# Designs tried in a protein design run: peptides against a protein of PDB entry 1Y74. Part 2

Target 1, 57 residues: chain A of PDB entry 1Y74
Amino acid sequence: LGLERDVSRAVELLERLQRSGELPPQKLQALQRVLQSRFCSAIREVYEQLYDTLDIT

## One batch from the design tools (peptide; aimed at target 1 D6 V7 R9)

Design b2_p16_1_s1 (made by RFdiffusion4, then SolubleMPNN; its pose is not in this set)
Fold by OpenDDE base, seed 3:
Structure b2_p16_1_s1 (fold): chain B 57 residues (1-57), chain A 16 residues (1-16)
Amino acid sequence: as target 1 above (57 residues)
Amino acid sequence: VEKLREALEEARRLEE
């Protein structure tokens, strides 16, 4: 499962959007903070572990 | 357990 890689890619794209100035940066930065939070990381880790063990979708 | 507790505390402080 490549969920960690996909989240990292999403954060990278958010950083590019913030630098472009095409969108108001506050909401983009807030979303980035959520995706990089220890909470989201913990949930991702649990999900990946369960997915590897149980092959859940 | 402590990692999950800390994660829940952080969730309460998220500014979204």
Scores: peptide ipSAE 0.045, ipTM 0.588, DockQ to the pose 0.055
OpenDDE base, seeds 1, 2, 4, 5: peptide ipSAE 0.034, 0.038, 0.036, 0.062; ipTM 0.576, 0.584, 0.578, 0.595; seed 5 fails the geometry check

Design b2_p16_1_s2 (made by RFdiffusion4, then SolubleMPNN; its pose is not in this set)
Fold by OpenDDE base, seed 5:
Structure b2_p16_1_s2 (fold): chain B 57 residues (1-57), chain A 16 residues (1-16)
Amino acid sequence: as target 1 above (57 residues)
Amino acid sequence: VKKLEEALEEARRLEE
């Protein structure tokens, strides 16, 4: 499971969108902060561990 | 435990 890589890619895209100015950056920045938060990281880590163990595919 | 506590504290500060 590559959620860490997907989150990193999402953050990269959000940063590009913020720099382009095509969209109001405030909510994009907020979403980036959520994705990079310790809370989101902790949840992701737990999910990845459980996913690997339980094979809930 | 500390990591979860810190994560909870961070979650309380997040806004959209």
Scores: peptide ipSAE 0.034, ipTM 0.568, DockQ to the pose 0.055
OpenDDE base, seeds 1, 2, 3, 4: peptide ipSAE 0.028, 0.032, 0.051, 0.030; ipTM 0.552, 0.563, 0.565, 0.506; seeds 3, 4 fail the geometry check

Design b2_p16_3_s1 (made by RFdiffusion4, then SolubleMPNN; its pose is not in this set)
Fold by OpenDDE base, seed 2:
Structure b2_p16_3_s1 (fold): chain B 57 residues (1-57), chain A 16 residues (1-16)
Amino acid sequence: as target 1 above (57 residues)
Amino acid sequence: VAELERALEEARRLEE
């Protein structure tokens, strides 16, 4: 799995979108904060660990 | 799993 990489890329894209001004930045920033939260990171980590163990495809 | 449990508990406390 590359979830960590994908999340990092998503955050990067959100930052770019915010700077472009094409979209209201508030919701984008909120999503970025969620993705960077300890909560989301913990969910991701657990999911990755379980995925590796159970090989859920 | 333990980390998720802690995160869920923290989230719950913030919601209260």
Scores: peptide ipSAE 0.028, ipTM 0.555, DockQ to the pose 0.042
OpenDDE base, seeds 1, 3, 4, 5: peptide ipSAE 0.027, 0.028, 0.027, 0.028; ipTM 0.555, 0.551, 0.555, 0.552

Design b2_p16_3_s4 (made by RFdiffusion4, then SolubleMPNN; its pose is not in this set)
Fold by OpenDDE base, seed 2:
Structure b2_p16_3_s4 (fold): chain B 57 residues (1-57), chain A 16 residues (1-16)
Amino acid sequence: as target 1 above (57 residues)
Amino acid sequence: VEKLEEALRLARELER
């Protein structure tokens, strides 16, 4: 799974959107904090491990 | 196992 890369890319895009000033930065920053949280990382890692174990393709 | 336990711990911390 490329979820780590996709999450990292989502964070980069959120940082760009915050710098553009086109959108209120508070909600974008809150979403970035969620994606970078230890909680989100732990869930992602568990999901990747379960997927790699169950996706016997 | 340890990562699942950590995720469950952090989930319980966010519910407070």
Scores: peptide ipSAE 0.027, ipTM 0.532, DockQ to the pose 0.044
OpenDDE base, seeds 1, 3, 4, 5: peptide ipSAE 0.027, 0.027, 0.027, 0.026; ipTM 0.533, 0.532, 0.534, 0.537

Design b2_p16_4 (made by RFdiffusion4)
Pose (drawn by RFdiffusion4):
Structure b2_p16_4 (pose): chain A 57 residues (1-57), chain P 16 residues (1-16)
Amino acid sequence: as target 1 above (57 residues)
Amino acid sequence: AIEAAVAAAEAAAEAA
C-alpha cells in the first residue's frame, strides 16, 4: 500500500527536521511516536495484511 | 489518523 514507505518516510522525515531543529519539534516528535508506536504498528500490519486478504478472498 | 500524520509531516517538510 505504501504505508510502510510513507510512515517510515514520515518517521525519518520527522527526525530529519528534528535534526535541523527549525520548526516546533514538539508536534513533530508527537507524530514520530504516533507512527513508531507499537500501536500504529499493529494497525499498519492490518493495512498490509488486509491487502493480502483481498487477494485471498 | 496515520494518513493525517503523514500529510502533516509532508506539510511540515514543505514549510521547512

Design b2_p16_5_s1 (made by RFdiffusion4, then SolubleMPNN; its pose is not in this set)
Fold by OpenDDE base, seed 4:
Structure b2_p16_5_s1 (fold): chain B 57 residues (1-57), chain A 16 residues (1-16)
Amino acid sequence: as target 1 above (57 residues)
Amino acid sequence: ALRELEEALRLARELE
């Protein structure tokens, strides 16, 4: 499960989108902050623990 | 974080 990597990639893509100016930067920045929050990290950790426990393929 | 999530979700719905 590469969820941490996928979140990091999503943050990188959001930074690129913000620089392009095609979308409202405030919206993208808000989403970026959510993805980098301790709240999102805690949810990710719980999800990863459940994923490992259930051995979902 | 929850406030930011609420804002992000509101804004995402406006982009659709």
Scores: peptide ipSAE 0.029, ipTM 0.535, DockQ to the pose 0.184
OpenDDE base, seeds 1, 2, 3, 5: peptide ipSAE 0.025, 0.025, 0.024, 0.023; ipTM 0.498, 0.513, 0.511, 0.499

Design b2_p16_5_s4 (made by RFdiffusion4, then SolubleMPNN; its pose is not in this set)
Fold by OpenDDE base, seed 3:
Structure b2_p16_5_s4 (fold): chain B 57 residues (1-57), chain A 16 residues (1-16)
Amino acid sequence: as target 1 above (57 residues)
Amino acid sequence: ALAELQRALEEARRLE
């Protein structure tokens, strides 16, 4: 799955977008905070465990 | 993992 890597990459891209100033940074920052939240980490962990069991893709 | 998800959901609901 590599979801942890994908989330980390998404956060990096959001940081770059924020620095570019091409988009309003505040919403991007909010999204970054969500992706780094304990809530999203818990969802990711559950998803990875379920994926290993169910093979849903 | 499920227990962590449950705790995270409870924490999120408290912030709403």
Scores: peptide ipSAE 0.031, ipTM 0.543, DockQ to the pose 0.047
OpenDDE base, seeds 1, 2, 4, 5: peptide ipSAE 0.030, 0.030, 0.030, 0.031; ipTM 0.541, 0.542, 0.541, 0.543

Design b2_p16_7_s1 (made by RFdiffusion4, then SolubleMPNN; its pose is not in this set)
Fold by OpenDDE base, seed 4:
Structure b2_p16_7_s1 (fold): chain B 57 residues (1-57), chain A 16 residues (1-16)
Amino acid sequence: as target 1 above (57 residues)
Amino acid sequence: RLLEAIEEVERLAREA
């Protein structure tokens, strides 16, 4: 399960989009903050644990 | 960790 990598990639893309100025940066920055939050990390950890335990295919 | 996650959500909601 590569959720950590995917989240890190999403954050990188959001940072690039903020720097490009093509989109209003405030909502992109808010989404970045959510993805980098302890909440998002905790939910990811729970998901990874449940995925491994329940063998969800 | 769940309590910390809840507190973080509440913080983010106040900052939005």
Scores: peptide ipSAE 0.032, ipTM 0.567, DockQ to the pose 0.048
OpenDDE base, seeds 1, 2, 3, 5: peptide ipSAE 0.028, 0.020, 0.029, 0.029; ipTM 0.556, 0.471, 0.558, 0.522

Design b2_p16_7_s2 (made by RFdiffusion4, then SolubleMPNN; its pose is not in this set)
Fold by OpenDDE base, seed 4:
Structure b2_p16_7_s2 (fold): chain B 57 residues (1-57), chain A 16 residues (1-16)
Amino acid sequence: as target 1 above (57 residues)
Amino acid sequence: LLLEAIEEVERLAREA
């Protein structure tokens, strides 16, 4: 499941960016909350259902 | 959109 892994990687990268202090943390935290939300998970499930059937790389 | 957002986060993380 590529998208779940990519979302998990994005969250990890956001956490690193928040710790570096080079960027304003508030927007990064907001994006992390979106990526970890039930809403994003539901969209991911729909996406995976569509794209697992579509040979899209 | 989600892939583009992931790619952007990865870009920002490489630049940091």
Scores: peptide ipSAE 0.025, ipTM 0.515, DockQ to the pose 0.619
OpenDDE base, seeds 1, 2, 3, 5: peptide ipSAE 0.023, 0.025, 0.023, 0.023; ipTM 0.486, 0.486, 0.490, 0.488

Design b2_p16_7_s4 (made by RFdiffusion4, then SolubleMPNN; its pose is not in this set)
Fold by OpenDDE base, seed 5:
Structure b2_p16_7_s4 (fold): chain B 57 residues (1-57), chain A 16 residues (1-16)
Amino acid sequence: as target 1 above (57 residues)
Amino acid sequence: LLEEAIRLAEELERQA
C-alpha cells in the first residue's frame, strides 16, 4: 500500500491547481486541509494496518 | 478552464 505517498501526491496536485488560478481556490484548499488532517491520517493508518493484517485481495 | 485539472488527474491515475 502506498496510500501515504498517494495522499501526498494528491496534496501536491491540489497546490498546483490552486496556483493555476483557473479554479476557485477555497474548495481545493478545504480538500487539502481534510487530506492533511490528523483525522484523515489516523483513518489511513488504521486502514493500512487492517489491510496488512487481513490480506484483503 | 479544466485543462490543468484534467492533466493532473491523468497523472494521478497513472501513478495509482
Scores: peptide ipSAE 0.030, ipTM 0.509, DockQ to the pose 0.089
OpenDDE base, seeds 1, 2, 3, 4: peptide ipSAE 0.028, 0.028, 0.030, 0.028; ipTM 0.511, 0.525, 0.516, 0.513

## One batch from the design tools (peptide; aimed at target 1 F39)

Design b2_p17_1 (made by RFdiffusion4)
Pose (drawn by RFdiffusion4):
Structure b2_p17_1 (pose): chain A 57 residues (1-57), chain P 17 residues (1-17)
Amino acid sequence: as target 1 above (57 residues)
Amino acid sequence: VEELVEELLEELEEEFE
């Protein structure tokens, strides 16, 4: 689906901006936690697992 | 930051449901 590429890109993108430290890192750190959080991992696995399910069903 | 994380997760949970 691209979520792993887009989420993982967003994670590093948020860290990338964090490394520069130019804009409010607070909200950016929040996103990183949201996408890196184990919870969004299970939801992400769903989107991937779901696409496979479509190929099965 | 914690509040933003909670709000974003709630939104994501609502979209997921």

Design b2_p17_1_s1 (made by RFdiffusion4, then SolubleMPNN; from b2_p17_1, 5 letters changed)
Fold by OpenDDE base, seed 4:
Structure b2_p17_1_s1 (fold): chain B 57 residues (1-57), chain A 17 residues (1-17)
Amino acid sequence: as target 1 above (57 residues)
Amino acid sequence: VDELVEELLEELLELLT
């Protein structure tokens, strides 16, 4: 699903940015925590069900 | 870093639309 892929890619990019040390890590880590939160996971599950129902590729 | 930030912003925009 696009959303799962985009979340996974965004998290990967945030981890790479944190490892670079060129940016303050706190805001990047906070955004990563939001994207990996149970709330975002629950939203993703609802969207996955909607995509499956609507046959949105 | 700049290129990674650009790609991150693109992914975040895709999530919000």
Scores: peptide ipSAE 0.398, ipTM 0.845, DockQ to the pose 0.082
OpenDDE base, seeds 1, 2, 3, 5: peptide ipSAE 0.394, 0.395, 0.392, 0.392; ipTM 0.843, 0.844, 0.844, 0.843

Design b2_p17_2_s1 (made by RFdiffusion4, then SolubleMPNN; its pose is not in this set)
Fold by OpenDDE base, seed 1:
Structure b2_p17_2_s1 (fold): chain B 57 residues (1-57), chain A 17 residues (1-17)
Amino acid sequence: as target 1 above (57 residues)
Amino acid sequence: LEQELLEELEEELKKLL
């Protein structure tokens, strides 16, 4: 789904930025942990269910 | 490279919120 793809892409970008070593990794890692958190996943599941129910094109 | 990745990350985060 769109949100799953967008989170997966955001995590991939954060992993690339952490590997570049040009930025302090701690803030990037903290954001990655939030995006991969059970809380963020549960919110996405709710949004996906609402999207499927409301048929928002 | 870094700046372009940050800009793309910002655009991805804007789609989520």
Scores: peptide ipSAE 0.367, ipTM 0.847, DockQ to the pose 0.075
OpenDDE base, seeds 2, 3, 4, 5: peptide ipSAE 0.366, 0.363, 0.366, 0.365; ipTM 0.847, 0.846, 0.847, 0.847

Design b2_p17_3 (made by RFdiffusion4)
Pose (drawn by RFdiffusion4):
Parts: C-alpha cells; sequence; structure tokens
Structure b2_p17_3 (pose): chain A 57 residues (1-57), chain P 17 residues (1-17)
C-alpha cells in the first residue's frame, strides 16, 4: 500500500526536521510517536494484511 | 489537533494494554 514507506518516511522525515530544529519539534515528536507507537504498528499490519486478504478472498 | 491526536493514541494504547 505504501504505508510502510510513507509512515517510515514520515518518521524519518519528522526526525529529520528534529535534527534541524527549525519548526516546533513538539508536534513533530508527537507524530513520530503516533507512527512509531506499537499501536499504529498493529493498525499498519492490518492495512498490509488486509490487502493480502483481498488477494485471498 | 496534533497534540489531541497524540493524547487519543496514548489513551487507545492504555485501553489496549
Amino acid sequence: as target 1 above (57 residues)
Amino acid sequence: EVEELEEEVEELEEEVE
């Protein structure tokens, strides 16, 4: 689906901006936690696992 | 809005645990 690429890209993108420290890192740190959080991991596995399910069903 | 989403994700994590 691209979620792994887009989420993982967003994560590093958030860290990338964090490395620069130019804009409010607080909200950016929040997103990193949201996408890196184990919770979004299970949800993310769903989107991947769901696409496979479509190929099965 | 971003902070609220973070808090909602934290609450959901707590509920899942």

Design b2_p17_3_s3 (made by RFdiffusion4, then SolubleMPNN; from b2_p17_3, 6 letters changed)
Fold by OpenDDE base, seed 4:
Structure b2_p17_3_s3 (fold): chain B 57 residues (1-57), chain A 17 residues (1-17)
Amino acid sequence: as target 1 above (57 residues)
Amino acid sequence: DVLELLEQVERLEKEVE
């Protein structure tokens, strides 16, 4: 749950930075696409499952 | 569940190939 929220917040901040025009929007968009990729989502799911199994005190 | 984890790893391996 924490990592998904942090990734979602990072994507929101990247969208704000793209709208400000202060930074090259193409590089920010590329980073946003990486964070929203199926690959990054799959790694996140594996991490969250491991964390949930280890947090079983 | 360890089985669900292994299924996710197997899916990830196939996406990196």
Scores: peptide ipSAE 0.025, ipTM 0.499, DockQ to the pose 0.054
OpenDDE base, seeds 1, 2, 3, 5: peptide ipSAE 0.024, 0.024, 0.024, 0.024; ipTM 0.488, 0.490, 0.498, 0.509

Design b2_p17_4_s2 (made by RFdiffusion4, then SolubleMPNN; its pose is not in this set)
Fold by OpenDDE base, seed 4:
Structure b2_p17_4_s2 (fold): chain B 57 residues (1-57), chain A 17 residues (1-17)
Amino acid sequence: as target 1 above (57 residues)
Amino acid sequence: LEAELAEVQAALQLIAE
């Protein structure tokens, strides 16, 4: 769904920024970890269930 | 750098919708 794609895109961008070395990687990595966390995955799952149930876009 | 940060912000905005 859109949320999964958007999260994946954000993670990709954060990885690129980390590799560039233009910014201190720790905060970028922390944000990446948050986006990849079980919590965010659970929220995504809830979102997907709501999407399927309510047909919200 | 600025463009990449703007892209990250845009991606986070989409997630927050």
Scores: peptide ipSAE 0.147, ipTM 0.725, DockQ to the pose 0.043
OpenDDE base, seeds 1, 2, 3, 5: peptide ipSAE 0.089, 0.144, 0.142, 0.135; ipTM 0.711, 0.724, 0.720, 0.716

Design b2_p17_6 (made by RFdiffusion4)
Pose (drawn by RFdiffusion4):
Structure b2_p17_6 (pose): chain A 57 residues (1-57), chain P 17 residues (1-17)
Amino acid sequence: as target 1 above (57 residues)
Amino acid sequence: ELEELLEEAEEELEEFL
């Protein structure tokens, strides 16, 4: 689906901005935690697993 | 059923945020 590429890109992208430290890193750190959080990992596995399910069903 | 699962996943994300 592109979620692993878009999420993982967002994660590094949030870090990347964190490395520069130019804009409010607080909200950006929050997003990193939201996408890196184990919770969004299970939900993300759903989107991937769901696409496969479509191919099965 | 798959659409319901996606709606539930969105609701869970909204609550989580």

Design b2_p17_6_s4 (made by RFdiffusion4, then SolubleMPNN; from b2_p17_6, 6 letters changed)
Fold by OpenDDE base, seed 5:
Structure b2_p17_6_s4 (fold): chain B 57 residues (1-57), chain A 17 residues (1-17)
Amino acid sequence: as target 1 above (57 residues)
Amino acid sequence: ELEKLLEELERLLREYL
């Protein structure tokens, strides 16, 4: 599903932004931790289940 | 390029928030 890919891409972008050193890393790390949290994973699973149930291709 | 990375990140977040 697009959501898993988009979360993975958002995390990759945050890691690249942290490595650039052009921005304060702390807020980027905090956002990355939110996106990698069990809460974000549980939201993703609910969306995936809804898409599977609704047969939305 | 910092701006392109920020624009892509903003686009991805805007689809779900």
Scores: peptide ipSAE 0.353, ipTM 0.838, DockQ to the pose 0.042
OpenDDE base, seeds 1, 2, 3, 4: peptide ipSAE 0.352, 0.350, 0.346, 0.352; ipTM 0.837, 0.837, 0.836, 0.838

Design b2_p17_7 (made by RFdiffusion4)
Pose (drawn by RFdiffusion4):
Structure b2_p17_7 (pose): chain A 57 residues (1-57), chain P 17 residues (1-17)
Amino acid sequence: as target 1 above (57 residues)
Amino acid sequence: TLLEELLEELEELLEEH
């Protein structure tokens, strides 16, 4: 689906901006936690697992 | 059936959160 590339990209992108420290890192750190959080991992596995399910069903 | 099961699991996870 691209979620692993887009999420993982967003994560590193958030960290990338964090490394520069130019804009409010607070909201950016929040997103990192939202996408890196184990919770969004299970939801993300769903989108991938779901696509496979379509190929099965 | 598999899609419904995945949607129920997602709803459960959202309620627990």

## One batch from the design tools (peptide; aimed at target 1 L35)

Design b2_p18_2 (made by RFdiffusion4)
Pose (drawn by RFdiffusion4):
Structure b2_p18_2 (pose): chain A 57 residues (1-57), chain P 18 residues (1-18)
Amino acid sequence: as target 1 above (57 residues)
Amino acid sequence: ATLEELLATAEELLEEAL
């Protein structure tokens, strides 16, 4: 689906901006935690697993 | 339909988390 690319890219993109430290890193750190959090991982596995399920069903 | 409902719920949860 692109979520792993888009999310992992958002994660590193958030860290990238964190490395520069130009804009409010607080909200950006929050996103990193949201996408890196184990919770969003299970949800993310669902989007991928769901696409496979479509191919099965 | 069930899969679409699961996707809609997952999208809502992500929107809330953001």

Design b2_p18_2_s2 (made by RFdiffusion4, then SolubleMPNN; from b2_p18_2, 10 letters changed; failed a check: too like the target's own chain)
Amino acid sequence: EELERLRRELEELLRRLL

Design b2_p18_2_s4 (made by RFdiffusion4, then SolubleMPNN; from b2_p18_2, 9 letters changed)
Fold by OpenDDE base, seed 5:
Structure b2_p18_2_s4 (fold): chain B 57 residues (1-57), chain A 18 residues (1-18)
Amino acid sequence: as target 1 above (57 residues)
Amino acid sequence: SELEELLRRLDELLRQLL
């Protein structure tokens, strides 16, 4: 799903940007924590279940 | 750039949620 893909790719990019040193890593790390939080995971799961239930492609 | 892609992905993510 688009939501799962966007979250996964965003996390990957955040990890790369933190390693590059191009930007201060603190705020990037905080954003990564938010995206990988139980709250965001729960929201993603609800969306995924809705798509499965409604058979949305 | 990777930063530009990150911002684009976050924007799309937020548009789906809100």
Scores: peptide ipSAE 0.235, ipTM 0.775, DockQ to the pose 0.056
OpenDDE base, seeds 1, 2, 3, 4: peptide ipSAE 0.230, 0.234, 0.234, 0.231; ipTM 0.772, 0.773, 0.774, 0.772

Design b2_p18_4_s2 (made by RFdiffusion4, then SolubleMPNN; its pose is not in this set)
Fold by OpenDDE base, seed 1:
Structure b2_p18_4_s2 (fold): chain B 57 residues (1-57), chain A 18 residues (1-18)
Amino acid sequence: as target 1 above (57 residues)
Amino acid sequence: SLLEELLREARELLEELR
């Protein structure tokens, strides 16, 4: 789904931002950890299942 | 910029979560 793709893209962008030095890396890294957490993955799975059930595009 | 693109992705994520 779009959610999985968006999460993956967001993580990629966070990694690039951390390397660019535009912003302090600590908060960016923390956000990346959240997006890659089991908690976030579980939420994504629930939402994906709901959208599959409801057939919402 | 990379920041602007990240903010765009964040907005898209929020839209998917509602």
Scores: peptide ipSAE 0.238, ipTM 0.770, DockQ to the pose 0.066
OpenDDE base, seeds 2, 3, 4, 5: peptide ipSAE 0.229, 0.230, 0.232, 0.235; ipTM 0.766, 0.769, 0.768, 0.769

Design b2_p18_6_s3 (made by RFdiffusion4, then SolubleMPNN; its pose is not in this set)
Fold by OpenDDE base, seed 5:
Structure b2_p18_6_s3 (fold): chain B 57 residues (1-57), chain A 18 residues (1-18)
Amino acid sequence: as target 1 above (57 residues)
Amino acid sequence: SEALELLRRALEEARRLE
């Protein structure tokens, strides 16, 4: 699993969207902060452990 | 966060039993 990479890419895309001004920057920034939060990191870790344990990758 | 940590630990223990 490459969830860390995917989250990093998502954050990058959100930054680009913010700079373009096409969407409300406040909501994009909030989403970016959520994705970078310790909470989401913990969820990602649990997710990765789950799929490693079940070996369904 | 505590609940997630407990779940993570449980999953890690399960992996060790395999």
Scores: peptide ipSAE 0.033, ipTM 0.507, DockQ to the pose 0.033
OpenDDE base, seeds 1, 2, 3, 4: peptide ipSAE 0.027, 0.030, 0.025, 0.024; ipTM 0.534, 0.499, 0.485, 0.433; seed 4 fails the geometry check

Design b2_p18_6_s4 (made by RFdiffusion4, then SolubleMPNN; failed a check: too like the target's own chain; its pose is not in this set)
Amino acid sequence: SEAVEELQRALEEARRLE

Design b2_p18_7_s3 (made by RFdiffusion4, then SolubleMPNN; its pose is not in this set)
Fold by OpenDDE base, seed 2:
Structure b2_p18_7_s3 (fold): chain B 57 residues (1-57), chain A 18 residues (1-18)
Amino acid sequence: as target 1 above (57 residues)
Amino acid sequence: VEELERALEEVRELERRA
């Protein structure tokens, strides 16, 4: 899946965008917090479990 | 949930300005 890695990469990119000052940093920080939230992690875990169950080739 | 809704609204506002 790599979803955990992709989320981690998205968070890193959001941190870079915040430091560039090209976009409102508060909005990027809010999105970063959501991606790092327990809610997002729980949804990711459910998705990964379902994917692993359905990826029975 | 409410934090996600706020973040999605903020992303949509950024997309409308791009």
Scores: peptide ipSAE 0.023, ipTM 0.497, DockQ to the pose 0.220
OpenDDE base, seeds 1, 3, 4, 5: peptide ipSAE 0.022, 0.022, 0.023, 0.023; ipTM 0.494, 0.466, 0.491, 0.466

Design b2_p18_8 (made by RFdiffusion4)
Pose (drawn by RFdiffusion4):
Structure b2_p18_8 (pose): chain A 57 residues (1-57), chain P 18 residues (1-18)
Amino acid sequence: as target 1 above (57 residues)
Amino acid sequence: AAEEEAEEAAEAAERAAE
């Protein structure tokens, strides 16, 4: 689906901006936690697993 | 450019939350 590429890109993108430290890193750190959080991992696995399910069903 | 990247990351996060 691209979620792994888009989320993992967002994660590093948030860290990338964090490295620069130009804009409010607070909200950006929040996103990182939201996408890196184990919770969004299970949901993410759903989107991938769901696409496979479509190929099965 | 940093603001655009931040907006793209925010849109990606909002889409992931939806």

## One batch from the design tools (peptide; aimed at target 1 F39 C40)

Design b2_p19_1 (made by RFdiffusion4)
Pose (drawn by RFdiffusion4):
Structure b2_p19_1 (pose): chain A 57 residues (1-57), chain P 19 residues (1-19)
Amino acid sequence: as target 1 above (57 residues)
Amino acid sequence: SVEEELLEELEEELEELLE
């Protein structure tokens, strides 16, 4: 689906901006936690697992 | 918090997708 590429890209993208420290890192750190959080991981696994399910069903 | 609100939105989107 691209979520892993887009989420993992967003994660590093948020860290990348964090490394520069130019814009409010607070909201960006929040996103990182949201996408890196184990919770978004299970949801993410769903989107991937769901696509496979479509190929099965 | 912003984190909680974003998680709630993602959960709602997932529930809608599974329906």

Design b2_p19_3 (made by RFdiffusion4)
Pose (drawn by RFdiffusion4):
Structure b2_p19_3 (pose): chain A 57 residues (1-57), chain P 19 residues (1-19)
Amino acid sequence: as target 1 above (57 residues)
Amino acid sequence: EELEEELEELEEELEEALE
């Protein structure tokens, strides 16, 4: 689906901006936690696992 | 239905984190 690429890109992208420290890192750190969080991992696995399910069903 | 509830929870957590 691209979520692993887009999420993981967002994660590093948030860190990347964090490395520069130019804009409010607080909200950006929040996103990193939201996408890296184990919870979003299970939801992410769903989007991937769901696409496979479509190929099965 | 379970996935919809989990996504609503994630949206709520994101809104709170951005506040």

Design b2_p19_3_s1 (made by RFdiffusion4, then SolubleMPNN; from b2_p19_3, 9 letters changed)
Fold by OpenDDE base, seed 5:
Structure b2_p19_3_s1 (fold): chain B 57 residues (1-57), chain A 19 residues (1-19)
Amino acid sequence: as target 1 above (57 residues)
Amino acid sequence: SELERKLRELEELLRRLLA
């Protein structure tokens, strides 16, 4: 799924940005927590089910 | 810079997620 791939890449970038120390980490950490939250996981599951139903890759 | 590149990619990813 594009959503799954985009979320995974976004989290990777957020982790790299936090480690670089070039930006205040608080907002980056908050965004990462949202993307890895149970809510976002549930949304990804819904999208996956829709793609399976519609036979979209 | 690498910082700018990563921020631009992150922004684009978030735009796609929120579309």
Scores: peptide ipSAE 0.371, ipTM 0.846, DockQ to the pose 0.041
OpenDDE base, seeds 1, 2, 3, 4: peptide ipSAE 0.367, 0.369, 0.365, 0.368; ipTM 0.844, 0.844, 0.843, 0.844

Design b2_p19_3_s4 (made by RFdiffusion4, then SolubleMPNN; from b2_p19_3, 9 letters changed)
Fold by OpenDDE base, seed 5:
Structure b2_p19_3_s4 (fold): chain B 57 residues (1-57), chain A 19 residues (1-19)
Amino acid sequence: as target 1 above (57 residues)
Amino acid sequence: SELEEALRRYQELLEELLA
């Protein structure tokens, strides 16, 4: 799976939206920080480990 | 746009989880 890549892409898109001014930059920045947080990374790691173990379709 | 609304909803859900 490419969850890390997808998160990175999401962060990139959020940065672009921030620059466009279409949405409140503060809210987008908050979301970006969550996606880049150690907490999110830890959850992602656990998810990926479980994904490798479990048969998820 | 549809993407904007999706991101708004996603943000709200994350805020609720992390509150």
Scores: peptide ipSAE 0.028, ipTM 0.474, DockQ to the pose 0.068
OpenDDE base, seeds 1, 2, 3, 4: peptide ipSAE 0.026, 0.028, 0.027, 0.025; ipTM 0.478, 0.472, 0.479, 0.523

